Peptides against a protein of PDB entry 3J47. Designs and how they scored, part 71

Target 1, 121 residues: chain A of PDB entry 3J47
Amino acid sequence: IRLTNQLKSLKGLQSKLKDVVEYLDKVINKELPINHTILGKLQDVFNLLPNLGTPDDDEIDVENHDRINISNNLQKALTVKTNDELMVIYISNLVRSIIAFDDLIENKIQNKKIQEQRVKD
Target 2, 69 residues: chain B of PDB entry 3J47
Amino acid sequence: YEEKEESNLAATKSMVKIAEQYSKRIEEEKELTEEELKTRYVGRQDPKKHLSETADETLENNIVSVLTA

## One batch from the design tools (peptide; made by RFdiffusion4, then SolubleMPNN)

Design b2_p17_8_s3
Fold by OpenDDE base, seed 4:
Structure b2_p17_8_s3 (fold): chain B 121 residues (1-121), chain C 69 residues (1-69), chain A 17 residues (1-17)
Amino acid sequence: as target 1 above (121 residues)
Amino acid sequence: as target 2 above (69 residues)
Amino acid sequence: YELEIERQKKLKDVLSL
């Protein structure tokens, strides 16, 4: 259920991102007027993305290509974060498995000792 | 979509918490292993069993964390 | 999982010694 929801959200985000790109391309090509509402929602989405350093107000002139790279960098950073979380979970599971195995070994050793004692009696 | 996004956000926050607690869980696991080791030396089954149970609980929590991630 | 299975096999071997 959760994975399916995450996948659905990712697909929805991907579709929305594609729609935004298509919209932006149309605006750049002057085929459509700038929809301020869509831009506002995009800005809200971008603002919810961790601030990749506020460029000081003055470097507004850094070409639009870099902003797309920033969004991609943030998405990459989120992907890396997710990978790190998965790695931590994996390591934790491995550690727990090791502990459980150690307990099984100890239980077996105890059982052997009990059996050896029974043979001596 | 929005409900899943909210669920994913909550899961991500939970994962951050899990990551923060990961070191603590590792330490708790080590403590359990030490107690098991101590129980092995003392020949008392009860502390060893308790350590094993705590290790199992730690494993279960990690599995749940993986399933949540 | 494969590594864990191998570890369990090694532990089983150790327990069999």
Scores: peptide ipSAE 0.484, ipTM 0.851, DockQ to the pose 0.012; fails the geometry check
Fold by OpenDDE base, seed 5:
Structure b2_p17_8_s3 (fold): chain B 121 residues (1-121), chain C 69 residues (1-69), chain A 17 residues (1-17)
Amino acid sequence: as target 1 above (121 residues)
Amino acid sequence: as target 2 above (69 residues)
Amino acid sequence: YELEIERQKKLKDVLSL
């Protein structure tokens, strides 16, 4: 369910971005007048998006590190964070697999002992 | 779209909580392994089964965490 | 996951000996 909602959100964002590009192309081609209201809303959206375009402001506000994939440098830091999280999850799964295996080994040893006892009786 | 965005934000917050719970789950997993070892010495089958079940639950929670990631 | 499954199979085989 969560993955489906994330995928739908991403698809919606992609569609909106496509509509924006199409609108901007029509404005550049003078096919449509500049709708200031749409542009203002888009600017607000872009201002809420981590600044993708200005390489010069080194003030990486550390608090926004948890928000997925919008700025390339922030995206690199976010990608590193995501990789670290995935690594932790991987290690966790590996540890659980080892424990489950150890239990399986013990169960097998017990079953073998029970079988050996049945043969002696 | 908004409901999905809210769900994604909730999922992200859940991941942070999962990281905190991860340490606890690792400790629970260790306790289970110790109980298995103790049960191997005591010869009682029941504690080992409970340990295995808790390890499986811990594994399931990690898989859900990976899927949320 | 496949590598871990293979490891589990190997350990299971060792226990079968």
Scores: peptide ipSAE 0.498, ipTM 0.850, DockQ to the pose 0.012; fails the geometry check
Fold by OpenDDE base, seed 1:
Structure b2_p17_8_s3 (fold): chain B 121 residues (1-121), chain C 69 residues (1-69), chain A 17 residues (1-17)
Amino acid sequence: as target 1 above (121 residues)
Amino acid sequence: as target 2 above (69 residues)
Amino acid sequence: YELEIERQKKLKDVLSL
């Protein structure tokens, strides 16, 4: 289930990225005018998101611009939350590793003391 | 799309709960380490072993959480 | 990072003992 959802998200991103590339190619070839607003939003998305693709240049009403901004803010918030969760997991694993290492050191010290006692006998 | 968003929201709520549980486990691990230190000074091995075992269990739970995340 | 270095130093000291 989780892998399937990740794959579906990745496929959606891939499709959107393909559309952006196609749009950019049309702009480079001067088949379409450069939309500065779309490019600015794309840059904001790229700064907020590792690589999510652009929606098409059609006369999409002012309502869609607000929805896109809301979606980008939500995705940014989700990314920040994911980073915080990963940081907590990392710190936790580090702490556990440190404790396990301290126990290993103590066990080694005890074993050494036992060997020293055996040599004296 | 909406169904996926709902699934992501549910996953996020689950992660918050896991983070709270993890914070509690970290505190339990610290308590065990203090008992181990006290046991080293008193020369008794048993409390130290128990602390080590609890720390290992806490580590295992975090690894499982990372693999599930 | 500094805490991890100190921990590693303590480990080395214990191993040398």
Scores: peptide ipSAE 0.461, ipTM 0.843, DockQ to the pose 0.013; fails the geometry check
Fold by OpenDDE base, seed 2:
Structure b2_p17_8_s3 (fold): chain B 121 residues (1-121), chain C 69 residues (1-69), chain A 17 residues (1-17)
Amino acid sequence: as target 1 above (121 residues)
Amino acid sequence: as target 2 above (69 residues)
Amino acid sequence: YELEIERQKKLKDVLSL
């Protein structure tokens, strides 16, 4: 369910971005009049996009870094963070698998003891 | 689309929380393994079961974290 | 070390069953 929702959101964003690009191209080519309302919304979107171009060294609040795959340098730092998170998840899954295996071994040993007792009786 | 975006944002926040709690989950997993070992020696089935359940919960949380990443 | 030895012994026992 979650992955399907993420994929649907990403596809929706991609479609909207494509529509915006097509609209901007038509405006540049003078095929359509400039819609001020659409332009204002696009400006708002660009302002919400982290500054892709100016690595101003200022306080990169750790929270905002995860969202924007778009800028290559920011993307590299985000990729490192994502890799670290994936590594933690992988290790955690491995440890859980080991514990589950230990429990399975114990259950098999107990079952064997029960069977051996039944044969003696 | 908006509902999925909200779900993805919630998932990302959950991943940060999972990273913070990861060390605690590792410790809980160790405690479960110790309880299982103690149960093997003492023959107390209940501590082993509790350890197994906590290990399963830790595994489920990690899977949810992976799905959120 | 003792814990790991016991785990390995249990694994061997499970493989022998």
Scores: peptide ipSAE 0.481, ipTM 0.846, DockQ to the pose 0.010; fails the geometry check

Design b2_p17_8_s4
Fold by OpenDDE base, seed 4:
Structure b2_p17_8_s4 (fold): chain B 121 residues (1-121), chain C 69 residues (1-69), chain A 17 residues (1-17)
Amino acid sequence: as target 1 above (121 residues)
Amino acid sequence: as target 2 above (69 residues)
Amino acid sequence: YELEIERLKKLSEVLKL
């Protein structure tokens, strides 16, 4: 049931993304005016999707329409995965930076103590 | 459709595994930070340095693993 | 240095949370 619902939601998203891609292609081809509302909603979806690849990668995915729906859920899942991974990397980098700063502070404290001792001698 | 679903499922499982590995690494880093903090209070410089170096190495390995994953 | 140590302690605490 849950997997089926996820699959259905994913199919719906893919269809919608396909529609958006088709719309974007038509806009690029100047067949239709840029609908800012659709772009804004898509952008919101992409922003709510933790940073998938640069918006420019959206151009290449247009041709494989049937792959797009599964790709959107897969991309959403992959994006969620990538975002979770990026988030993990970011947190890890932050933690490493904190540790490095801690070490730096300790080194400075030690250096200060050594200097104070040298001045006292 | 099925192949893509399977691929996505596999990718999702891989990401869950990476997230677990990351969580473990974060915990290791926290432990190192706590030990460094404790070492600062105890005034033993060498253990603190070793902990810091170990934390940095652990974080580096984590970053590499996440980037390769 | 004391202020920076305090900041690091706070950051460490946030990471533990």
Scores: peptide ipSAE 0.447, ipTM 0.847, DockQ to the pose 0.016
Fold by OpenDDE base, seed 1:
Structure b2_p17_8_s4 (fold): chain B 121 residues (1-121), chain C 69 residues (1-69), chain A 17 residues (1-17)
Amino acid sequence: as target 1 above (121 residues)
Amino acid sequence: as target 2 above (69 residues)
Amino acid sequence: YELEIERLKKLSEVLKL
């Protein structure tokens, strides 16, 4: 039962990661706006993943305990890695949004100056 | 076990390298934005636009790199 | 326009942190 649940969780995570990549590709192509709420939810899911892999205290032999500890450490490392990647993506998206907004403000200021010149003529 | 550990170590090293590259690109983008602001005060629109476009391109490349990693 | 520039400055500051 436990191994099956772990495999199911891993498959779910893999599917979610695929969906995230697909979403990010659409954002890069400017087909969709950046949804910060989706990224936040993804981060929350990754932060909960270490808790989903906690072994139930059943009497499994000492050899299995070492394997379980190694698996948990690996899962934790993968979770940290994924969180770092998501943070990088989030920061990049924010920076792009700020730059685009700065350009928009500049364009508005230019348009206002052009209108003021036309009124003086 | 050893092969998996080696693979994880290699993946971790690759991630550190990507993070460093991303940090550098973010700094380059900030510099371009600061130069754009300075150019705006001087009243030269064309250099400012060019800096903004370069910053946007740098950010786009960073996001593509993160998605591919 | 000045208010919007100030907003952008705040966002830029958050990205630097």
Scores: peptide ipSAE 0.445, ipTM 0.839, DockQ to the pose 0.017; fails the geometry check
Fold by OpenDDE base, seed 2:
Structure b2_p17_8_s4 (fold): chain B 121 residues (1-121), chain C 69 residues (1-69), chain A 17 residues (1-17)
Amino acid sequence: as target 1 above (121 residues)
Amino acid sequence: as target 2 above (69 residues)
Amino acid sequence: YELEIERLKKLSEVLKL
């Protein structure tokens, strides 16, 4: 369910972005008048996108570092964070798997002891 | 679309919380392993079962975290 | 069954170390 919702959101964003590009191309070609309201909303979306191009060194507020991998440099730091998170999840899964195997081993040892006792009786 | 975006944002916030709780989950897993070890020596199945259940819950939470990332 | 139990014993020994 969760992955399906993420995929649907991503597909919706991709479709909307495509529609915007097509609209901008039509405006550039003078086929359609500029819709100022759509342009304003797009500008707001672009401003919310992490700045791809200007390495202005200033306030990398630590809070914004977790958002979407769209911008290459911020994307690199976010990629490192995502990799670290994936590594933690991987290690946790390994540890859980090890515990589950330990329980399975113990159950098998107990079953063997029960079987050996039944053969002696 | 908006509902899924909100769900993804909530998922990302949950991942940060999962990272904080990860250390605690590792400790809980260790405690369960100790209980399993004690149960192996004492022959009491109940602590081992509880350890196994907590390990499974920890695994499930990690899988959900990976799926959220 | 004996071979499987032996494998499980080895795994249990590795987990105990």
Scores: peptide ipSAE 0.424, ipTM 0.850, DockQ to the pose 0.010
Fold by OpenDDE base, seed 5:
Structure b2_p17_8_s4 (fold): chain B 121 residues (1-121), chain C 69 residues (1-69), chain A 17 residues (1-17)
Amino acid sequence: as target 1 above (121 residues)
Amino acid sequence: as target 2 above (69 residues)
Amino acid sequence: YELEIERLKKLSEVLKL
């Protein structure tokens, strides 16, 4: 359920970004007048988006880096975060596999004890 | 879309909590394995199976939490 | 089966550490 909602939000964002690109292309081609209200709202959205484009300011607040795959340097940090998360998943799966094997071993030992008891009777 | 965005924000806040819970869940998994070992000495099958199932559920919740992350 | 049980005992010892 949560993943489906995230995927739907991402699809909605992708559709909106496509509409913005199409609008910008029409404005560049002088097919439509510049709607200042739409552009202002888009600028506000872009200003709320972590600055994807300016390489020069070193003071990237570390706290916001964790959440959204935006910008190549941010994407690198987010790729590192995604890799760390994948490593945690991998370790968790390994631990689960080890527990499952321990249970299988115990079941096998119990089955052997039951068979040995049946042979003695 | 807004409801999903709010759900994603809640999921992200939950990720920080998941890191703390992950340490706790690892400890719970260790306790479950120790109880299985203890039950192996006591010779009763039923408590060990329940412990194994609880460990599996805990790990499943951890994986789902990390995947939601 | 005995060899497998011994391997599993070693795995259980590693999990206890």
Scores: peptide ipSAE 0.419, ipTM 0.841, DockQ to the pose 0.011; fails the geometry check

## One batch from the design tools (peptide; made by RFdiffusion4, then SolubleMPNN)

Design b2_p18_1_s1 (from b2_p18_1, 11 letters changed)
Fold by OpenDDE base, seed 3:
Structure b2_p18_1_s1 (fold): chain B 121 residues (1-121), chain C 69 residues (1-69), chain A 18 residues (1-18)
Amino acid sequence: as target 1 above (121 residues)
Amino acid sequence: as target 2 above (69 residues)
Amino acid sequence: SFLDSQIERLKLELERLS
């Protein structure tokens, strides 16, 4: 359910972005007049996005980069942080699996002892 | 889409909380293992079961964290 | 000219998001 919702959200975002690109292309080609309201909203969205600056001048703020795979150069640093988080989760899952396996072994040993006792009776 | 976005945001917040609780979960897992060991010696099956259940819960939380990430 | 520059910026940002 969660993955499906995330996928749906991403698809919605992708569709919206595509529509915006198409609109911008039409404006550049002078096929449509510039809608100031739409442009203002888009500017607000972009201001919330990490600066897709020229690769040379973008001080990659290392701290913000680790969390969210947002656009280009900042996205790389965020990818690293995401990988670290995934690694921690992976290790945690392994540890839990080991514990569960240990419990299973113990249960099997107990069952074997019970069966051996029943055979002796 | 909005419902999914809200779910993703909630999941992200949960992941942060999971990261904070990760150390606690590791300790809880260790405690369960100790209880299981004690149960093995005392022959009390109930504490062992409880430890197993806690370990499973810890695993489930980690899986949810992975799915949220 | 200013508006054109803003549109271009928005296009670049959209390309980044795509």
Scores: peptide ipSAE 0.383, ipTM 0.804, DockQ to the pose 0.048; fails the geometry check
Fold by OpenDDE base, seed 2:
Structure b2_p18_1_s1 (fold): chain B 121 residues (1-121), chain C 69 residues (1-69), chain A 18 residues (1-18)
Amino acid sequence: as target 1 above (121 residues)
Amino acid sequence: as target 2 above (69 residues)
Amino acid sequence: SFLDSQIERLKLELERLS
């Protein structure tokens, strides 16, 4: 469910971005007038996004390192942090799997003991 | 899409806590394994079942954390 | 020109997100 929701959100974002690109292309081609309200909202979104293109983004804001930001340079540091988090999650999943297997083995042993007792009776 | 976005935001907030929760989860997993070991020794099925359930919950939480990461 | 610059910025952002 969560993965599906994330995928749906990503698809929705992609669709919106495509619509924005198409709109911007039409405005550039003078096919449609510029909608100032839409542009203002897009600017706000852009300001919330990590700056991809400006070389000045070399300032790794350490506090934002924890946020998976898609922007390449800040994103690289954020990507490293994300990778570390993913590794922790992976290890945790492995540990849980091992515990589950241990429980399965114990259950199997108990079942065998019960069968042996039934054969003796 | 909006509902999913809200869920993703909540998941991201949860990821901030994942580092703290991870250490705690590891300890909880160890405790469950110990209970399983005790159950293996004592032959009590109930503690073993509880340990298995807790391990499963810990795994699910880790998976959710990875998906939100 | 300001509006054009904003449009270009948005395009670059969209390309990054795509």
Scores: peptide ipSAE 0.407, ipTM 0.818, DockQ to the pose 0.053; fails the geometry check
Fold by OpenDDE base, seed 5:
Structure b2_p18_1_s1 (fold): chain B 121 residues (1-121), chain C 69 residues (1-69), chain A 18 residues (1-18)
Amino acid sequence: as target 1 above (121 residues)
Amino acid sequence: as target 2 above (69 residues)
Amino acid sequence: SFLDSQIERLKLELERLS
């Protein structure tokens, strides 16, 4: 359930981002006028995203390290943190997978024993 | 989508806690594996099933945490 | 010009997120 909800949210975000990209492309191509309201909302979204491009503010606030790479330089540091987090998640998933396989093997062995007992009876 | 987003936010907050609890979870997973081993020796299916279910839940939570991250 | 620069920035960000 929780996984499904996260997936749905991610899909929704992806769709929205795609729509924004399409809109921006149309504006750049002068197919549509710039909508100030949409631009304002996009700016708000970008402000919530860590600043990508300006090299000068090297002050990576250490506290935001755990958030996913939002923007390139800050995004690099954030990317490192995100990579570390993803690595932890990856390892955790591997461990869980190993446990699941161990259980599966044990179940198979038990089933085989039960079948052998039934054949002897 | 909004409900899922809220759930994802909660999951992200939980991920910080999960990182701290990760070591504990690994230990819990080991304990579950030991219970499975014990169940294998005792020949009772019930403890093994419970261990497997707990391991699966732990995996699911980790996957959700990764996706939220 | 300012608006165009903002639009380009948004595009780059969206491309990064995509």
Scores: peptide ipSAE 0.405, ipTM 0.819, DockQ to the pose 0.057; fails the geometry check
Fold by OpenDDE base, seed 1:
Parts: structure tokens; C-alpha cells; sequence
Structure b2_p18_1_s1 (fold): chain B 121 residues (1-121), chain C 69 residues (1-69), chain A 18 residues (1-18)
């Protein structure tokens, strides 16, 4: 359910971004007037995004390492942190899978023993 | 969309807590595995079933953590 | 021209997000 909601939100965002691009193309082609309110909101969204264009700012504050791939440089530091978190999650899932398989094997062995006893009766 | 965004934000905050609890969950999973091993030798299914259920809960929590990451 | 420049910036940002 949570994953589905996240995926739906991401798809909604993607659709909205596509609509904005189409609107901007129509404005550039003079097919539609410029909507200042929409542009202002888009600018606000972009201002909240990490600046992609400044490679030189070394002091990307170490604290924001946890947030996913927004912009390439901040995204690289965030990518490293995200990679570490994903590795931990991956290992955890593997361990859980191993435990689940062990239980499955044991259940299978028990079922076989029960079947063998039934054949002897 | 807003409800899902709020859910994602809550999940992200939960991930920080999950990271702290993750080590404890791994230890709990190990304990369940030991109980399963003991039950396998004793031939009683009940402790083994409990271990399996705890392992499943740990897996579900990890999946939720991945979805929130 | 200023508005056009802002629109182009927004397009570039959208392309980055896409």
C-alpha cells in the first residue's frame, strides 16, 4: 500500500511536469498567453530543488546526505548515503529471506514425515 | 496525491527510527532462527512457527523501509 | 525577454526532473 502510494505520487508529479512542459512550449510558440501564476509556482518548486549548475560549491552541508537524487552534486552525496541505506536494506531483506527459506524447508521436511507415516499406516 | 505525500513524509521520518531499530530487529531475527533450530531438534512445531512469524515481521518492516527510502 | 528566459530555465529544470 505505501509503495503504491509513493509510486502514484511520483507518477502524478511526472504527469504534472509533462503538462508544464507542454504549456511552456505553447507559450513559446505564442499559442497561449503566459500564465504568470503557473510560472511563479514552478519557480518556487525549482528554488526548492538543489542547484544543479554549481559544481564548485564544496560545502554541500553534510546533513542533507539522506535525501534521494534531487540534483547531480547534492545528488552524488545523497546517492552515496542512499546507496549505504539501500545496502543495509538489501542485507536485511536477504537475512529475512534466508530465515523464511529455512522455515519453508523445515515445513517441507515435516510434511514429508507426515506423508511417510500415512503410507505406513 | 497530498495524502500520499504526507504518507511518504511520515515514512521518511519512520525510516530514521527504523535505522535505529534495525540492529535490534536483526538481533530479534537471529533469536527466532535459534528457536527454529531448537524446535527442529525437539520435533515441536510451535517455537519454530513463532520464529518464522517474527522473521516475516522483520522482512515486512524492511520492505516498508525500502518503500520509504 | 526576461519572462522567456525564466520559461527556458523552467524547461531545463523540468527536463532534469524527467
Amino acid sequence: as target 1 above (121 residues)
Amino acid sequence: as target 2 above (69 residues)
Amino acid sequence: SFLDSQIERLKLELERLS
Scores: peptide ipSAE 0.379, ipTM 0.811, DockQ to the pose 0.047; fails the geometry check

Design b2_p18_1_s2 (from b2_p18_1, 11 letters changed)
Fold by OpenDDE base, seed 3:
Structure b2_p18_1_s2 (fold): chain B 121 residues (1-121), chain C 69 residues (1-69), chain A 18 residues (1-18)
Amino acid sequence: as target 1 above (121 residues)
Amino acid sequence: as target 2 above (69 residues)
Amino acid sequence: DFLDKQIEKLKLILDYLS
């Protein structure tokens, strides 16, 4: 369900971006007037998006370092934060798995002892 | 699309809570391990089972956290 | 022996997360 919703959102965004590009091309060619409402919304979206085109990796704001960012440079910093969080989750899962495995081994040992005692009786 | 956006926002908030709960979960896992050790010495299956169940619950919570991230 | 190795790995992970 979550993955499906994410895919749907991405597809919607992709379609909208395509429409915007087509519109901008028409405006550049003087075929259609600029739709100010669409441009305003697009500008808002771009302002919320991390700067995709700037090559300088060094200006990563500390506040965005801990979040997952989809865009290239600021996105890289956010990606690092996301990776760290995912690593913590991964380690936690491994720990839980190890504990569960230890319990299984102990249970097997106990079962074996019980069976051996029953054979002696 | 809006439903997905809301779900992502909720997931992000949940991740913050998960980070806070992570430390607590680690401690709970340690306690379960101690109970298993005690059960091993006493030779009783019940404490060991309880520890195993708690470890499994902790693992499940971590998996949910990963899926939410 | 296998269980002991798993416990050690778990300890390492715990230390890394701390």
Scores: peptide ipSAE 0.483, ipTM 0.844, DockQ to the pose 0.019; fails the geometry check
Fold by OpenDDE base, seed 4:
Structure b2_p18_1_s2 (fold): chain B 121 residues (1-121), chain C 69 residues (1-69), chain A 18 residues (1-18)
Amino acid sequence: as target 1 above (121 residues)
Amino acid sequence: as target 2 above (69 residues)
Amino acid sequence: DFLDKQIEKLKLILDYLS
């Protein structure tokens, strides 16, 4: 459900971006006037997005690495953070899996012992 | 879309929390393993079962965390 | 033996995470 919602949000964003691009193309071609309200909202969204452009050396603020900022440098930092988190989760899952397997093996051993005792009786 | 975005944001926050709690979960898993070992030595089935259940719960939580990440 | 090996792996993972 959560992943589905995230995917839906991303798809919605993608669709909106496509619409914006199409609108911009029409404006460039002088086919339609710019919807200022939509453009303003989109501009606000873009301004909130991390700058996708050339890594200007300066704003690699090291500190914001932990915050999921979607912008490329920020996005890169966020990607690293996400990768680290995923790695931790992966390791945790492996540990849990191993513990579960240990318990299963123990249960199987016990079951075998019970069966052997039943055969002796 | 907005609801999904909110859910994703919540999930992200949850992931951060999970990362913070990860160390605790690892420690809990170790404790469960120790209890299982102790149960093997004592021959008490109940502690082993409890350890297994706790391990399973830990695994489930990790899976949910991965799914939310 | 397999269980022991898995337990050892778990310990290794735990050590890595610690």
Scores: peptide ipSAE 0.495, ipTM 0.857, DockQ to the pose 0.018; fails the geometry check
Fold by OpenDDE base, seed 2:
Structure b2_p18_1_s2 (fold): chain B 121 residues (1-121), chain C 69 residues (1-69), chain A 18 residues (1-18)
Amino acid sequence: as target 1 above (121 residues)
Amino acid sequence: as target 2 above (69 residues)
Amino acid sequence: DFLDKQIEKLKLILDYLS
């Protein structure tokens, strides 16, 4: 469900971006007038996005390093953080799996012992 | 889309919490393993079952954390 | 013996994560 929601959000964003690009192309081609409201909102969105193209800007807020790879430099840091988190989760799952397996083996051993006792009786 | 966005935001917050709880979860897993070991010695099935259940719960939480990440 | 070995592996993983 969560993954599906994320995918849906990304698809929605992609669709919207495509629409904007198409609109801009039409405006450039003088086919349609510029919608200033949409453009303004888009500009606001871009201003909120991490700068993908300019590696030189020093203000890498450390707090954003843990967030998903949205933009290259900040995105790289975020990607690394995400990878680390995923690794931890993976290891944790592995550990849990091993524990569960151990319990299963123990249960099987116990069941076998019970069966052996029943046969002796 | 908006609902997914909200879910993603919540997930991000949850990731922070998961990081904090990770150490605790590891310790809980160890405790469960110890209980299993003790159960092997004592022959009590119930503690072993509880340990297994706790381990499973820990695994589920980790999976959810991964999905949220 | 196999279970014990698995537990040991888990301990090693835990130590690595700590």
Scores: peptide ipSAE 0.494, ipTM 0.851, DockQ to the pose 0.018; fails the geometry check
Fold by OpenDDE base, seed 5:
Structure b2_p18_1_s2 (fold): chain B 121 residues (1-121), chain C 69 residues (1-69), chain A 18 residues (1-18)
Amino acid sequence: as target 1 above (121 residues)
Amino acid sequence: as target 2 above (69 residues)
Amino acid sequence: DFLDKQIEKLKLILDYLS
């Protein structure tokens, strides 16, 4: 459910971004005037987004955003964080699986012993 | 879309909590393993079952955490 | 033997996470 909601939000953002790009292209081509309201909202969104686009060597601010790749440098840091979290989850799952297998094997051994005792009786 | 964003925020907060609880979960898993070992030596099924159930619960929580990450 | 090996692996993972 959470993943589905995140995907839906991402799709919505992608669609909106596409619309903005199309609008900007029309403005550049002098086909339509700049919609100041849309531009203002977009600017607000960009201000809330980690710095995505500037090629300058801005230091990777390790801000704790658990989200996957939004931008290349920040995106790289976020990607590393996401990767670390996924590794922890993966290891945890492996540990749980091993425990479950151990329990299964022990149960089978016990069942065999019980059956052997029943045959002897 | 807004509901999804809210859900993502909640998931992020949950991930932080998961990191804190991870150590506790590992300890619980160890306790289950020790209980299984003891049950193997004593020959009683009940402690082993309890350990297995706790391990399964820990695994499920980790899976949910991964799915929410 | 397989169970013992799995338990050892689990212990190793636990030690790594500690």
Scores: peptide ipSAE 0.482, ipTM 0.845, DockQ to the pose 0.018; fails the geometry check

